# Designs tried in a protein design run: peptides against a protein of PDB entry 2FGR. Part 18

Target 1, 331 residues: chain A of PDB entry 2FGR
Amino acid sequence: SSVTLFGIVDTNVAYVNKDAAGDSRYGLGTSGASTSRLGLRGTEDLGGGLKAGFWLEGEIFGDDGNASGFNFKRRSTVSLSGNFGEVRLGRDLVPTSQKLTSYDLFSATGIGPFMGFRNWAAGQGADDNGIRANNLISYYTPNFGGFNAGFGYAFDEKQTIGTADSVGRYIGGYVAYDNGPLSASLGLAQQKTAVGGLATDRDEITLGASYNFGVAKLSGLLQQTKFKRDIGGDIKTNSYMLGASAPVGGVGEVKLQYALYDQKAIDSKAHQITLGYVHNLSKRTALYGNLAFLKNKDASTLGLQAKGVYAGGVQAGESQTGVQVGIRHAF

## One batch from the design tools (peptide; made by RFdiffusion4, then SolubleMPNN)

Design b1_p9_7_s1 (from b1_p9_7, 7 letters changed)
Fold by OpenDDE base, seed 3:
Structure b1_p9_7_s1 (fold): chain B 331 residues (1-331), chain A 9 residues (1-9)
Amino acid sequence: as target 1 above (331 residues)
Amino acid sequence: GPPPVVLID
């Protein structure tokens, strides 16, 4: 058997021009290019093409030294893999987020990412952003001539919030085609949660595609998230993303991404545009800069996720500009 | 083989 210690420390100076009070925020933030993490992983060859695996990974907060503690909430899995693919037991990315966030050119991190994987409805479940789940069983197929799939189920274990009795149940999966420069995927998921103490289903459908032209990559996402409430009507958001990236001078990468969040329950849109640059000093160390602009319309109050500085909302109809400049180191 | 470790950040 083998055990590997690995991690990333990513720390930045960040600025946003508006918080919920209309004031600027600035300081030292975390995870602007990659999520800072510490992990342990390993494999054991069991013979006959069968392998056992484990993965334990937690987030690192370099700005405060993990003042709130350390945990393995990013991933805590045991697995079996072979010619049949991989089965995982434990907290992880749900299959839908694992596949469909791969089309986000900002890797679901910092002020530039696609923010569609969100709790749009003040859901009371811990994972109502649709990214991870507790008590998860996942299965991933091999790649068959480009075709691949993933499926997951998370047990609710009779968790209750208010009158909701199935909180944390997840069922979902994706189908994909990954061949050469092309990737395309369809994901479907349902998660049970509560809103205002009442049972609510979080339904999600996501389409993603990317094409690598060598000189540039294009990527896109289409998503609908719907919190189905028995009382008060559905909370529906349609999210759209289009991005491009290109290598620069053999040591850099430039990224440009646009997203639109059409929040139907409040009849309000938000527009996000982000320019990012990564400069590789080595295989393990990079400098980066992100510049993001978020325009809220009407009743929209979305904020950029400057983790460690400010990740809250803004006043309705306000625009927010964000900047991050930082260092990423992998070990 | 097992799906590539997609380090999703």
Scores: peptide ipSAE 0.015, ipTM 0.505, DockQ to the pose 0.060
Fold by OpenDDE base, seed 4:
Structure b1_p9_7_s1 (fold): chain B 331 residues (1-331), chain A 9 residues (1-9)
Amino acid sequence: as target 1 above (331 residues)
Amino acid sequence: GPPPVVLID
């Protein structure tokens, strides 16, 4: 058996030109290229091709030294794995987010990522962004000639909010084809939540694909998120992403990603475009810069996620520019 | 075997 301590410390100087009041924000932020984390993981060979595993991982906030504390909310799983695949018990990425966010060239963090995995409806559940779940059981298949799948179920444990029951129940999964330069996946999920104290189903469908041409990689996402409220009608968002990345000079990577968020309930669109550069100083240490533009139309109030500086919304119809320059170190 | 670990935020 082995136990591995691992982590990432990613800290940046960040700027956004507008907050909810129309004022600029700047300071020291975190997780601009990869989410800062501290983790413990290990495996035990049980013989016969069976292994036990554990994984404990929490977010690190380098700007304040985790002043609000440390927890294992990123992942806290025990697992069995073998020729049948892997079964996990505990809080984790739900299978749909684990697979479909892999097509995000900005690694689901900083000011550049695909923001489709979001609480679009002021859902009152803790994980209404569709990224993680408590009380989760997950199963992941082996890869069979490229084909693979993942499935998950999270228990609600009779959690209630207002008149809504079953809050936090998740069911979902993906099917995928991963072979050489090609990856393609379809994910489906439903999560029970509450909006305004009323029962709401968060339905999600996501299609993702990428192809690595060697000289460049293309990646895309198509997503529909629908908060189906018992009263008040549906809150639907169609999200689209297209990105490209390319190696630069053997030590760098440039990334360009566009996303469109068509927020049907408010008949409003937001456009996000991000240019990123990563410069590898070593295998473990990189410098990075991100430049993002978020254009809100009409009633849209989306903000760039400059974690540690400002991650809130802006005024309706306002555009936001964000910059991050930072250091990522992995250990 | 299990799928590769995807580091996601």
Scores: peptide ipSAE 0.016, ipTM 0.520, DockQ to the pose 0.055
Fold by OpenDDE base, seed 2:
Structure b1_p9_7_s1 (fold): chain B 331 residues (1-331), chain A 9 residues (1-9)
Amino acid sequence: as target 1 above (331 residues)
Amino acid sequence: GPPPVVLID
C-alpha cells in the first residue's frame, strides 16, 4: 500500500471596484489560480488487477489559517478500481461537474472561471450549485479508444426542507470522447432540492469541447440549468463560454475567456471576460495575475468570485472589475 | 484492459 500527502497553497492580493454598496474591496484572497487544499490519498494492490483506494481532501484558507475549521468536503472517498473502471463511495465532485468543468481554462477558481455551475434560484439544498454531493456513489469507465463515461447517484436519506422531501438526491452522468488533441463531452444531471420550502428539481445539461493545436488551445461550454418549481414557473439560465490559451516563452501561459449568462427568469444577461497569465518559476511554484470584467445588464447582480476578499453580488445593471495577483505552490 | 478515467480537480 502507499499513502501520499499532497496540497496546494494559493494566496493572492485581490481587488474589486464594486461591492453591493458600490464600494471597492481589496485585501489578501485565496485560491486565485488553483483551489488551496490539503489531502491524503493512497492505494492498495489487491492482486489480479484490483486496487483499493482512499482520498481525503479539504480546502485551505491561507489568509486566515482556516479560522472556520478544516474538513474533507472537497473529497472523502473509498474506491475499488480495475479493468472495469473505478467505483467511488463518499462525498466528491459529481461526475457531471468533474468532467464538464475540465473545459474551464481557469480551473473553476478565482475571478475568471465559468460560473454556470451555480445555485441560480435560491435553492435551499447544501449543494444546489451542482458541483459536489454527499452520500454519493460514482462509477467511471475505462477509456475505450477515446470513449469514456461517468455516472453518479447520491442518496437523499429522507432529508426534508419545508414540504420538500428527497432533498439532496442526485442522479447524473456524462459521455465523452477524449483522443489526442480533441475532447468533447455531454453531461446530464438532476438534483432534488427546495425553493421557498417547496419541492424543486434542478435539471442541468452541459456540452463541452476543446481542441489543442499545440500553439494554442480552444475550449467551449454550453449549459442550461433549470430549477423546476411547482409555483412561480421555472428558473432557467443559459450559460455560454469560449476560451483560448497559449504557452508563452516555454515557462508562461496566457488565457482569455468569455462567458455569457442569460438569466431567463429576470430577462437579464451578464457578460464576463477574463485575461489571465501564469508564470512557472518551477514545476511546483507559479506567479499569476488575473484581470476580469463583469458587465451586468438590467436586473442582473452577478459578482466576480474574489474568494477571501469579496464574492457577493453588485447592484442591478452594474459592472465590476476584478484583479488578482498571487503565488501558487504545490507540494 | 484500458485504465480507468482518473479525474483531478
Scores: peptide ipSAE 0.020, ipTM 0.473, DockQ to the pose 0.057
Fold by OpenDDE base, seed 5:
Structure b1_p9_7_s1 (fold): chain B 331 residues (1-331), chain A 9 residues (1-9)
Amino acid sequence: as target 1 above (331 residues)
Amino acid sequence: GPPPVVLID
């Protein structure tokens, strides 16, 4: 059996020009290029092509030294893998998010990521952003000539909120084609939650694609998230993303990404554009900078996610500018 | 306002 200790420490200086009061915020933030993490993983060869595995991973907060503690909420799985693929038991990325967030050129972190994977409806479930689930069983197929898939089910374990009695149940999966420069996938998921103490279904459909031209990569996402409420009607958001990245010399990468969030329940749109640069000092250490602009229209109050500095909303119809400059180190 | 977006990659 092997055991590997691994991690990332990513810490930045961040600035946003507006908070909920219209004031600027600045300070030391975390996870601007990649989420800071500490993990343990290992594999055992059981013979005959069968392997056992474990993975334990938690978030690191370099700005405060994990003042709120450390946990394995990023991933805590045991697995069996072989020619049949991989079965995982435990908290993890749900299959839909695991695959579809891979098209986000900002690695689902910092001020530039696609923000479609969100709790759009004040859902009362712990994971109503559709990213992870407790009590999860996942299955991932092998890659068959480019075709692959993942499926997951999470048990609610009779978790109740108000009159909702199946909170935390997840069912979902994706189909994908990954071959050379092309990646494309379709994901579908439903999660049981509560809004205002009433049973609510969080339905999600996501289409993603990317193509690597060598000189540049293009990536895109199309998503609909719908919180189906028994009372008050559906809360629907259509989210769109288009991004490009390109190597800069032998040591750098530039990224540009645009996203649109059409928030149907409030008939309001938000536009996000982010420019990022990563400078590799080594294989393990990088400097980075991000510049993001978020334009809210009408009743939209979205804020950029400057984790550790300010991740709240802004006033309705206000625009926000954010900057992050940081160091990422992997071990 | 809407709840914060928490993305954990």
Scores: peptide ipSAE 0.021, ipTM 0.505, DockQ to the pose 0.019

Design b1_p9_7_s2 (from b1_p9_7, 6 letters changed)
Fold by OpenDDE base, seed 4:
Structure b1_p9_7_s2 (fold): chain B 331 residues (1-331), chain A 9 residues (1-9)
Amino acid sequence: as target 1 above (331 residues)
Amino acid sequence: SAAPAVFLE
């Protein structure tokens, strides 16, 4: 058996030109290229091709030294794996987000990522962004000639909010084809939550694909998120993403990603475009820069996620520019 | 019926 300590410390100087008051924000932020984390993991060979595993991972906030504390909310799983695949018990990425966020060229962090995995409806559940779940059981198949799948169920444990029951129940999964340069996936999920104290189903469908041409990689996402409210009508968002990345000079990577968020409930669109560059100083250490533009139309109030500096919304119809320059170190 | 203000968090 082995236990591995691992982590990433990613800290940046960040700027956004507008907050909710129309003022600029700047300072030291975290997780601009990769989410900062500390983790423990290990495996035990049980014989016969069966392995036990554990994984404990929490987020690191290098700007304040985790002043609010440290926890294992990123992942806290025990698992069995073998020729049948892997079963996980515990808080984790839900199967849909685990697979479909892999098409995000900005690694689901910083000011450049696809923001479709979001609480679009002021959902009152803790994980209404559709990224993780408590009380989760997950199963991941092996890869069979490229084909693979993942499934998950999270228990609500009779959690209630207002008149809503079953809050936090998740059911979802994906099917995928991963072979050489090609990846393609379809994910479906439903999560029970509350909006305004009323029962709401968060339905999600996501299609993702990428192709690595060697000289460049293309990646895309198509997503619909629908908060089905018992009262007040549905809150639907269609999100689209297209990105490209290319190696530069053997030690760098440039990334360009566009996303469109069509927020149907407010008949408003937001456009996000991000240019990123990563410069590898070593296998473990990189410098990076991100430049993002977020254009809100009409009633849209989306903000760039400059974690540690400003991750809130802006005034309706306002555009936001964000910059991050930082260091990522993996250990 | 006024569309409920979707407060985007």
Scores: peptide ipSAE 0.006, ipTM 0.351, DockQ to the pose 0.010; fails the geometry check
Fold by OpenDDE base, seed 1:
Structure b1_p9_7_s2 (fold): chain B 331 residues (1-331), chain A 9 residues (1-9)
Amino acid sequence: as target 1 above (331 residues)
Amino acid sequence: SAAPAVFLE
């Protein structure tokens, strides 16, 4: 049996040229290259190829020393694993986000990531971004000649908001092919929530693929998110991403990623382009820089996620430029 | 009121 303490401290200087008032914001931000975290994990060999596991992980905010507290909301699982795969009990990434965010070259953090996994409709559920769930049971298959899959179900536990009586229920999964340089996945999910106190289904479909050419990697995502309200029209967003990364000089990595968010309910698009660079000082320590541009059209108000500095929206139709320069240290 | 989509990743 082993227990491992692990973590990442990622802190940056960040700047965005516009907030909701049209003013610039700057300061110390967190999690620009990787989400800062503290975790405990371990395994026990039970014999016969069966293992027990646990994983407890919380986010670290280096700029304020976790002024709002520390918790294990990133992951709090107990698991059994073996030749059959892995069963997990507890709060975690839902299977769809766990797999499909792997195609995001910015690791679903900072000002550069794919922002498709979002609460597009002012859903009143805590996890209406489709990333994690409470009360989750998940199962992951082994890899069978490239084929793999994951499935999850989260209990609502009769949580109510307004007239909605199944808030927090999740059902979803993915199928994937991972073999050598190729990865491709299809994810489907439904989450029960509320919008304006009314029962709403958050339906999500995501297709992802990547190919590693050795000299460069290409990655892409296609996603539709639909909040289907019992009363009122659907709130639909189509999100697209294309990215490339390449090693530089044996110790660096350059990344370029473009995303388009077609917000159908407001007939408005947003375009995001991000250039990133990571310089590895060691296996555990890196310097990084991100430069992002977000162009909102029409009624779109999306903002770059400069965590710790500014992660809110901008005025409708406004563009935002963001910069992060930071240190990532893993232990 | 645009609810700040805190990407709590």
Scores: peptide ipSAE 0.016, ipTM 0.525, DockQ to the pose 0.017; fails the geometry check
Fold by OpenDDE base, seed 5:
Structure b1_p9_7_s2 (fold): chain B 331 residues (1-331), chain A 9 residues (1-9)
Amino acid sequence: as target 1 above (331 residues)
Amino acid sequence: SAAPAVFLE
């Protein structure tokens, strides 16, 4: 069996011009270009094309040295793989997020990412952002002429919140076409949760696509998230993203991404635009800078996610500007 | 209410 130690340390200086009080925040933040992580993984060849695998991965917080501790909440899986594909057991990205976040040009991290994968409804479940699940069984198909799929089920284990049962149950999957420069996928998921102690279904549909033109890459997302509440009506958000990236010389990459979050329950929109640049000093070390602008309309209070500095909301209808400048190192 | 931090991966 092989065992590989791997990781990323990504730390930045970050600034946002407004917090919930209207004051600026600045300091040392984490995970501006890629999520900082420490992991262990390995594979065993069992013969006949069958392999066993494990993956243990946790987040690293370089600003405070993991003051709250270290865990494997990013991924903790054992797997079997072969000609049939891969089966995974354990906490992981749910299949829908694993595939559909891949269209985010900001790697679902820092101040520039697509923020559609969110708890839009004050859901009381631990993973109501639709990104990961505990007690997950996942299956991923091989790629057949470009076509591939992933499916997942997470057990609730009779978790209750208020009168809600089955909290944490997930069922979902995607179908995709990945061939050369083209990637496209459709994901569907339902998660059982609670809002205000009452049973709530978090339904999600996401369409993603990207095309690599060589000189530039285009990427897009269309998402609807709906928290179906028994009382008070549905909380629905339609999220849209369009992004472009291009290499700059032999050592750099520029990224531009726009997102719109149409928050139907409050009849309010938020607009996000982010410009990013990555400068590769080596294969493993990069400098980066991000500049993001978030415009909230009406009752919208969304904030940029400057992790380690400020990731809270702003006052209703306020705009926020954020900057990150940092170092990413992979090992 | 602080918007719940998106657990950005």
Scores: peptide ipSAE 0.016, ipTM 0.523, DockQ to the pose 0.019; fails the geometry check
Fold by OpenDDE base, seed 2:
Structure b1_p9_7_s2 (fold): chain B 331 residues (1-331), chain A 9 residues (1-9)
Amino acid sequence: as target 1 above (331 residues)
Amino acid sequence: SAAPAVFLE
């Protein structure tokens, strides 16, 4: 058997012009271009095209040296794979987020990413952002002439919050077409949670597509999240994203991405626009810069996610500007 | 069993 040690250390200087008090924040932040991580993985050939695998991965916080500790909450799986595809057991990205986040040109990290995969309703479950799940079984098909799919189920293990049972149960999946320059996917998920101690279903539908023209790539997302509550009505958010990226001079990449978050429960919108640049010094080391603008309307209080500096909200109807400049190193 | 070899990326 082989074991591979791998990781990324991504650290930046970050600034946001407003926090919840209207004050600026700045300092050393983490994970501006890619999430910093440490992992172990390996495979064993069992013969006949069957393989066993393991994957253990945790987040690294370079600014404080993981002062809150280290864990494998990013992924902790054992798997079997072969001509039938792959079965995974353990905490991982849920199939819907794993596939549909791939259309985000900012790789679901830093101040520029699509923020639709969120806990929009103060859900009390541990993973109410729809990104990962505990107690997860996942299956991924092979690619059949472009067509592929993934499915997942997470056990609730009779977790209770208030009067809500089945908390943490997930069921979801996607279907996709990935062929040459084209990618398109549809994802559906439901997670059981609680809001205000009452049973709530988090329903999610996401459509994604991208096309690589060689000289540029276009990418888009359409998402609806709905927290279905027994009392107080549904909390619905419609999220939209459109982005473009292009190579620059053979060693650089420029990215521009717009997102709209239509928060129906508060009848309020937020607009996000981000310009990013990555400069590859090598295959392992890059410099990067991000500039993001977030405009909240009416009762919206969304904030940019400058991890390690400030990731909270702002005052209702306020705009926020964020900057990150950093180094990414992969090993 | 041979100890697993650790490879760095």
Scores: peptide ipSAE 0.010, ipTM 0.447, DockQ to the pose 0.664; fails the geometry check

